# Peptides against a protein of PDB entry 6FRK, part 8

Target 1, 411 residues: chain A of PDB entry 6FRK
Amino acid sequence: NEEVLNAMLKEVCTALLEADVNIKLVKQLRENVKSAIDLEEMASGLNKRKMIQHAVFKELVKLVDPGVKAWTPTKGKQNVIMFVGLQGSGKTTTCSKLAYYYQRKGWKTCLICADTFRAGAFDQLKQNATKARIPFYGSYTEMDPVIIASEGVEKFKNENFEIIIVDTSGRHKQEDSLFEEMLQVANAIQPDNIVYVMDASIGQACEAQAKAFKDKVDVASVIVTKLDGHAKGGGALSAVAATKSPIIFIGTGEHIDDFEPFKTQPFISKLLGMGDIEGLIDKVNELKLDDNEALIEKLKHGQFTLRDMYEQFQNIMKMGPFSQILGMIPGFGTDFMSKGNEQESMARLKKLMTIMDSMNDQELDSTDGAKVFSKQPGRIQRVARGSGVSTRDVQELLTQYTKFAQMVKKM

## One batch from the design tools (peptide; made by RFdiffusion4, then SolubleMPNN)

Design b1_p8_6_s1 (from b1_p8_6, 4 letters changed)
Fold by OpenDDE base, seed 1:
Structure b1_p8_6_s1 (fold): chain B 411 residues (1-411), chain A 8 residues (1-8)
Amino acid sequence: as target 1 above (411 residues)
Amino acid sequence: DLLKFLGE
């Protein structure tokens, strides 16, 4: 039993390291999971794998929780939010996404560009703000970020703005001059929240970067960007551990709408390759697809057929950006997104649909489609021949279906 | 890898 536990934990640890989880956190997780698992309860016939999975999930949830309540803006008050982070972290884009998020919720929002270091910073912010119809402030001539930030904050306070977002300069690396500038700006404007923006794609560098910022600036919130495509999100755990600050939002793509409040459970589920069924349902609801209500109702009843999966793939193919939606499907997250471009991902979905096109109504409409195939292996061979694929490809599809159907039953 | 670990 201990050997099996150690083997399974080794696989989990490897997968977490491959997901950019910091090695120290992975070691801590391993120890915590070992301590949380009662080996005697595992001997009593409980599914050892489910118990380990649950323990791993629970300990990952704890690693994302800094034990500090996230700052939230107060309605009817002026809330000054200062953004800090390296150049290329997505800070400026994230300022616009956050402003747009609050604007859509009926908050009076504005943007201030206090980045005097980067040429064209104000033009970029102005472009994003104008596109989103968000009021903005900045200067083409003032070089002191403290003056710009102070004047902009004062202006928007006098105009009774509720959400005042200040974008600061970044550097390509941690520099003392950057931190001095950040401190001067923070002291001048007295922000209600300081948001550190971190790029998830920097992987193992997340800890060191996040620590460097927290050691110099009183970071109170974290936003993780570039959680689209190859970024597995393990760096987010490192950011929380280093900053001791909650993740408040995540950036999930390049569009202004590719921004969501951080949810611990969906994030850990996605990190573990369990997908985000809740987020998928929410996204499907936002699209107002005609067949959406019937599908959601089936999902709520824990019913999921191969036909329902086929219909979901059809819907997903109608949705862009395709990569994000695939990352929400259980079993498609890590391996499907990591291999190839959006076109290759669509080709893979089309291949899966072509396999299902060779299935009969009994196979498609079964509440346990995988069991229908397992009872009669000749069905796998028929479907494989009909779709021009290997029996392995059909088995992989059925494995994906089974994973999805098991998650739907847990909803 | 993690997907294999969760799905088996």
Scores: peptide ipSAE 0.000, ipTM 0.425, DockQ to the pose 0.026
Fold by OpenDDE base, seed 3:
Structure b1_p8_6_s1 (fold): chain B 411 residues (1-411), chain A 8 residues (1-8)
Amino acid sequence: as target 1 above (411 residues)
Amino acid sequence: DLLKFLGE
């Protein structure tokens, strides 16, 4: 029935608007989803909800793909990367994160501070660069960003640097003077890539801001920051639509390692509240935890137990920036991140672990743990009493486990 | 307004 389709699409559209997706993009997505759904296939008894979710997922993947291949640096060449974006977007921090990313991959990388407008910009860049052992250039006395950028690029070209990152000013109040300065710097240094840095937390303003930059400078790449906060990432779709440029990286926190290559599928899965299992696997691999290989092998075989979930919670507790990793686990992201600080999220995780500490080996090691509890409801009451929680709390844990295990089986 | 837009 068309009414049922329209009702389900209304719920999805509401959730996308609550995720900071631009209203025009939500309208277009609704029309495209309606056109892609065969009503005859819906009549055949297929799970209508799964069909709509799949159609929505496909249309969101198209919205985040500009149809343009991302720029990549050439090994053995001098690659100049210019950063542009508003003040407070995380631009300076992102320059350091990108420099560190390439340095860890064996690229000869350096940083240039061409932000002459913000007092302490060079000190902040110098502090970050020194901590990461990245060579840097800037001035305390030169006020022309064109001179600083040109001298710094020339210096590092002569020293055979492969990755030369230029941070620029991010003025808020004088848009015309900012854009003129950016054009003058770009014309002087002739960058191989111009990266627009966008704060995901600005919500519906993402389209207008991204468009303003693209209309003035030749933006070729986008980096989205602050995806660890309350930002659900819908603004990233607006940035791609406005700039017609690919998202190349995401910033997920304040640490220099809170930076990863953009992946379309994980990002859309997270935006829809499905979690990011692929990003969790990648993050687990990066941490080189002792049990990582065993976990990855189990995940590849579609096996996931309550014990495996418990071990992951132990690993998460060791990893420090706890909020990011919980946001990658299906069913934990939205409810754990939105309702409290990092300490409350940690307390919730400890509560879940305490519930699992009251489970037996048969319950923990079952590949279908939820079915073990559903067949014998007395187990739920035993675990609830043993852990000092309600039977509802145990059922919520089992629901979260089931959601995660079903995603692992689809990988 | 928003609910009407989502209801069309």
Scores: peptide ipSAE 0.000, ipTM 0.400, DockQ to the pose 0.010
Fold by OpenDDE base, seed 5:
Structure b1_p8_6_s1 (fold): chain B 411 residues (1-411), chain A 8 residues (1-8)
Amino acid sequence: as target 1 above (411 residues)
Amino acid sequence: DLLKFLGE
């Protein structure tokens, strides 16, 4: 039993390392999981894999929770939010996304560009702010970010802005001078919240970088960017551990709408390669579709048919920002999102639905649709001819279905 | 091997 546990924990540890989780955190998690699993309960015939997955999930939830309540802006007050992070972290884009998020909620929001180091930083912020109709401040001539930040904050305070976002210079590893500049800006404007922005794709470097920021300024919140890419987000755990600060938002693409409040359960599910089934369920429930309860119940029982996938695609097409919803479907997130605009993703879904429209009820309602097609290859050729696609396109659909159905069975 | 380092 201990050998089986150790083998399964080794697989989980490998998957966490492949998800960019810091090696020290993986070691601690392994020890905590071993201490939390009763070997006697494992002997009782329970699915040992599900038990280990649950224990791992529970320990990952604890690693994402710093035990500190996230800062929230106060309505009718002036809330100064300072952004800090590396160059290329998506900090400037994230400032615009956060400003737009609050603006859509009826907050009076503005942006300040205190990045004097990067040529064209102010032009980039101005372009993003203008597209979103967000008021902005910056200078083409002032080189002191303390002056720009102070003047901009004072201006927008006098104009009764509720959310005042200050973007700062992004850093490279060797620029101690930029570290002092950031502290000087923080001291001058006295922000209500300091947000560290991190790129999920930087992997094992997340801990050292997050720590370097926390050691210089009082980071109180984390935002993780580029979770639409190949990054599984394991570096986010390192940032929480190093900053002792909650993740408040995630960036899920390049568009200004590719921004959402952080949810612990969906994030950990995605990190483990289980997909964001909880977030999918939440979004499906928000649609108030009559068939939602039956679908949720099937998913809870690990049952998933090609018809259930078709119904989910119909629901997705109704839900709006298509990128976010596809990224929640297990096995669709990485390969489907990386290659195209929202329109291309929608065209791909429509193509998949057209393929399924050429399937019969026996194929659609089978609890193992891929096995029905594998046993009778003539079905693939029939469906391909009926939908006007290649046999390869039908095989790709069945491969995606199989990946999803295997994930639902692991729930 | 990162897995060896986790096993020691």
Scores: peptide ipSAE 0.000, ipTM 0.387, DockQ to the pose 0.009
Fold by OpenDDE base, seed 2:
Structure b1_p8_6_s1 (fold): chain B 411 residues (1-411), chain A 8 residues (1-8)
Amino acid sequence: as target 1 above (411 residues)
Amino acid sequence: DLLKFLGE
């Protein structure tokens, strides 16, 4: 039993390391999972794999929870939010995304550019702010970020802004001068929240970077960027461990709308390649498609058919940026997207839909579609012939459907 | 060392 546990934990540890989870956290997770698994319960014939998966999931949820409540802005007050992070972390873009998020929620929001180090920083912020119709402050001539930040915060406090976001300089390296400048700005403006912005794609460097910022400034929140890329987001666990601060938002692309509140359960599910059904439901709800209400109600009741999957694929094809939405579907994770451009992803979905077009209503509307095919294997051969695909392609579709339907039943 | 950890 211990050998089987160790073998399965080795597979999980490998997958977590491939997801950019820090090696120390993976070691700690392995020990915590071993301590949490009752070997007597594993002897009782319970599905050892499910128990280990549940224990791993539970311990990953704990690693993302710092045990500290996230700061939230107070309505009708001036809330100063200071951003810190390295150059190229997506900090400036994330300032605009957060400002736009609060503006869409009916907050009086503004942006301050206190990045005097990067040439064109103010022009970039001004361009982003103007496109989003967000008020902004900055200087082309003032070189002291403390002066710019102080003047901008005072201006927007006097104009009764509720959300005042301050973008600071980011440097390419951990330089003492950068941390001193950040501390001087923080002391001058007295922010209600300091947000560390981290690029998820930096992998094993996430811990050291997040720690360096936390050791110098009072980081209270984390935002993780570039979760649409090759990074599986394991660096987020390193950021929480190092900063002891909650992840409040994630950046999921280049567009100003590619920004969402952090949800622990969906994030860990996605990290494990289980998909993000909640984020998929939220994104489907945002589209306000008339057919979405019936689908959402079925999902809430743990019902999911092959027809519901087909309708969801039709909706996904209407949404445009296909890569992000497919990555939210269980079983369509990294392996489905890793090999292809957007056109290849669309071609794969069209192939899956063509397979489902060869199914009958009994197969499509069954709450256990995979069981209908498993009981009568001749159905797989019929559908394969009807759609011009292999029996293997039909089995792969049914495997993906089964993974999705099992997750919907757990919601 | 990552390789040492995966070898255990």
Scores: peptide ipSAE 0.000, ipTM 0.375, DockQ to the pose 0.010

Design b1_p8_6_s2 (from b1_p8_6, 4 letters changed)
Fold by OpenDDE base, seed 1:
Structure b1_p8_6_s2 (fold): chain B 411 residues (1-411), chain A 8 residues (1-8)
Amino acid sequence: as target 1 above (411 residues)
Amino acid sequence: DLLKFLSE
């Protein structure tokens, strides 16, 4: 039993390292999982794998929790939010996304460009703000970010703005001059929240970068960017560990709408390749598809058939940024997206649908489709022959279905 | 790999 546990933990640790989780956190998780698993309870016939999965999930949830309540803006008050981070972290784009998020919720929002270091920073912010119809402030001539930030904050306070976002200068690396500038700006405007913006794609560098910022600036919140379908979420754990600050939002793409409040459970589920069914349901609801209500009602009842999966694939093919939606489906997250472009992903989805087109109504409409096939292996061979695929391809589909159906039953 | 581990 201990050998099996150690083997399974080794696989989990490898996968977490491949997901850019810091080696120290992976070691700590391994020890915590070992201490949390009662080997005697595992002997009592409980599915050892489910227990390990649950223990891993629980410990990952703890690693994302800094034990500090996230700052939230107060309605009817002036909330100054200062953004800090390296150049290329997505800071400027994230400022616009956050402003747009609050604007859509009926907050009076504005943007200040205090980035005097980067040529065209103000033009970029102005372009993003104008597209989103967000009021903005900045200068083409003032070179002191403290003056720009102070004047902009004062202006928007006098105009009774509720959300005042200040974008600051970045640098390509941690430099003393950057931290001095950030401290001067922070002292001048006295922000209610300092948001560190981190690029998830930098992988193992996330810890060192996040620590360098926290050691110099009173970071109170983290936003993780570039969490698209290819981004490894492990850097987020490193950011929380280093900053001791909560992740408040995530950026999931390049569009202004590719921004969501951080949810621990969906994030850890996605990191583990379990998918994000909640996010998928939310996204399906946003699309106002005619059959959405019937599908949501089935999902709420923990019922999920191969036909329901087929209908979901049809809906996904009708959705725009196909890559992001596939990343929300259990079993499609990492391995499905890591191989190929959007066209290859569509071709894979069409292949799965073609396999299901060779299934009968009894197989498609069964609440336990995988069990129907497991009881009668001849069905797998029939479907494989009918769809022109291998028996392995059918088994892989049934494995994906089983993962999805198990998650739906937990909702 | 993690998906394999969660699938098996």
Scores: peptide ipSAE 0.007, ipTM 0.448, DockQ to the pose 0.026; fails the geometry check
Fold by OpenDDE base, seed 5:
Structure b1_p8_6_s2 (fold): chain B 411 residues (1-411), chain A 8 residues (1-8)
Amino acid sequence: as target 1 above (411 residues)
Amino acid sequence: DLLKFLSE
């Protein structure tokens, strides 16, 4: 039993490292999971794998919870939000996304460009802000970011702005002068919140970088960017651990709308490759699909058939942007989305639907469709022949369905 | 593969 546990934990640890989770956090998680698992309960014939999965999930949920309540802006007050982060982290784009998010929520929002280090930083911010109809401030001539930030904050305070977002220059750990400049800006404007923006793709470097920012300025919030890419987001755990600050938002693409409030459960599910069922449900609800209530009710009762999956695929095909929704479906891993454009993703979905079009009602309406096929392998061969695909393609579909149906049964 | 680990 202990050997089986250790083997399974080794697989989990490997998978977490492949998800860019910091090696120290993976070690700690392994110890915490070992301590949380009752070996006697594992001996009693309980699904050892489910117990380990649940223990791992619980420990990951704890790792993304710093035990600190996220800062929230106060309506009718002036809220100064300073952004800090590495060059190329998506910080400037994220400033615009956050400003647009609050503007859409009916906040009087503005942007300040205090990045004097990067040539064209102000033009880029101005372009993004103008497209989103967000008021902005910056200078083409002033080289001191403290002056620009102070003047911009004062201007927008006097104009009764509620959300004042200050973008700073991108920093590197070896650029002590730029870190000192960041502290001078923070001291001058006295921000209500300091947001560290982290690129999910930097993986094992997240801890050291997040710590370097927290050691210089009072980081109170984290935003994780580029979660639409190959990054599984494991570096986010390192940022939370190093900053002791909650993740407040995630960036899920390049578009100004590719920005959402952070949710712990969906994020951990996605990190574990379980998909984002909650985010999918929320997205389905936002789209006000006619069959949405019936689907949500089935999902709440842990019922999910191949027909329900087919109907979901039909709904997803009616939705744009297709890429965001597929990335939320369990078994449509980041690799399904990252390797293809929207057209390739749609072609893959159409292929899966064509396979399901060759299934019968007994197969489609079974609450355990995979078991129907496993009991009678001749069904796989029939469906494969009917849809013009390999038996492997049908098995891959059934594997994806099984992953999704198992997730729905855990909801 | 974490997905494989979690699906089994």
Scores: peptide ipSAE 0.000, ipTM 0.423, DockQ to the pose 0.023
Fold by OpenDDE base, seed 3:
Structure b1_p8_6_s2 (fold): chain B 411 residues (1-411), chain A 8 residues (1-8)
Amino acid sequence: as target 1 above (411 residues)
Amino acid sequence: DLLKFLSE
């Protein structure tokens, strides 16, 4: 039993390391999982794999919880939010996304460009702010970020703005000059929240980067960017561990709407390749699709058919950017996106829909579609011939459906 | 470190 446990934990630890989880965190997680597993419960014939998965999930949830409450803006006050992070982290784009998020919630929001180091930083912020109809401040002539930040914050405080977002310079490397500038800006504007923006795609470098920022500035919140189909997200655990600060939002793509409040359970589910049904439901709700209410009601009742999956695929094809939505579907995220570009992912989705087009209403509308096919294997051969695919392709579709339907039943 | 961890 201990050998089997150690073998299964080794596979999980390998998968977490491949997901860019820091080796020290994986070691600690292994020991915590071993201590949390009751060997007597494992002897009682419980599904050992399910117990280990549950223990791993619980320990990962603890790793993304810093034990501190996230800062939230106060309505009717002037809330100053300072952004810090390296160049290329998506910091400037994330400032615009956060400003747009609060504006859509009815907050009087503005943007300040205090990045004097990067040529065209103010033009980029101005372009994004103008497109979103967000008021902005910056200078083409002032080179001191402290002056720009102070003047901009004072201006927008006097105009009774509720959310004042300050974008600072990001350097390409951790330089003492960057940290000195960040401290001078923070001391001048006295921000209510300092947000560290981290790129999830930097993998094992996340710990060292996040620690360097926390050691120099009082980071109180984290935003993780580039959580698209290529970023495994394991670096986010390192950021929380190093900063001791909560993840408040995630950036999922390049669009201004590719930004959502951080949810622990969906994030860990996605990291483990289980998909994100809650994030899919939230994203479907935001898109206000005509059949959205009926789908959400079915999902809440734990009912999911092959027809419901087909309708979801039709909705996904309408939604764009396709990569993010597929990554939220259980069993589609890792295998669908890892092997190709967005066009290949769309071609795979169309192939699955073509397989379902060869199914009959009894197969499509069954609450246990996999059982219908398992009882009568001749159905698999009929569908395979009708859609021009192998019997293996139909079995893979049914396996994906079964994973999704089992997750919906647990909601 | 990594190889030792994966060997344990």
Scores: peptide ipSAE 0.000, ipTM 0.380, DockQ to the pose 0.010
Fold by OpenDDE base, seed 4:
Structure b1_p8_6_s2 (fold): chain B 411 residues (1-411), chain A 8 residues (1-8)
Amino acid sequence: as target 1 above (411 residues)
Amino acid sequence: DLLKFLSE
């Protein structure tokens, strides 16, 4: 039993390392999971895999919890939010996303460009802010970021703005000059929250980077970007561990709407490749899509048919933006969107739906649809001919359905 | 994996 546990933990540890989880955290997780698993309970015929998965999930949830309450803005007050992070972290884009998020919630929001180092920083911020109809401040002539930040904060305080976001200079490397500038800006504007923006794609460098910022500036919140790319999000655990600060939001693409509040459980579920069924349910409910309750109930019971998949694809097509929704569906990871635009992704879903439109009710409503087709291969050829696709396209659909149905049964 | 199918 201990050998089996150790083998399974080795696989989990390998997968976590491949997900950019820091090696120290993976080691700690391994020991915590071993200590949490009673070997006697594992002997009693319980599903050893489910027990280990639950223990791993529970310990990962603890790793993303810094043990401190996230700062939240106070309605009707002036809240100054300073952004810090390296160039290319998505900091400037994230400032606009956060401003837009609060604006859509009925907060009076504004943006300040205190990046004097990067040529065109103010033009970029102005372009993004104008597109989103967010008030902005900056200078083409002032070179001191402290002056710009101070003047901008004072201006927007006097105009009774509730959310005042200050974007600072980013550098390609951690430089003492950058940290001194950030400290001077922070001292001048006295921000209510300092947000560290981190690119999830930097992998094992997340710990060292996050620590370098925390050691110089009082980082109180983390935003993780590029979680729509090849980054599996393991760097987020490193950021929390190094900063001792909560993740408040995540960036899930390039669009201004590719931004969501951080939720611990959905994030860990996604990191483990379980998908975010709860977050999908929440988004589906927010969109007031009809017939969602029946689908949710079936998913909770581990039932999943080709019809349920078809209905889910219809829901996805109704829900937009397509990238965020697909990333929440078990097995519909980031690679679907990485190879194409949203229109191409919708065209692919429409193709899959067209294949399913050529299926009969027995095929669609079977709880083991793939087995129905495997027992009678002539069905694949019929569906392929009916939908104008190759037999390979139908087999690929059935392979995907099988993977999804297996995930639903494991939940 | 679902993605691989949709990406092909």
Scores: peptide ipSAE 0.000, ipTM 0.344, DockQ to the pose 0.073

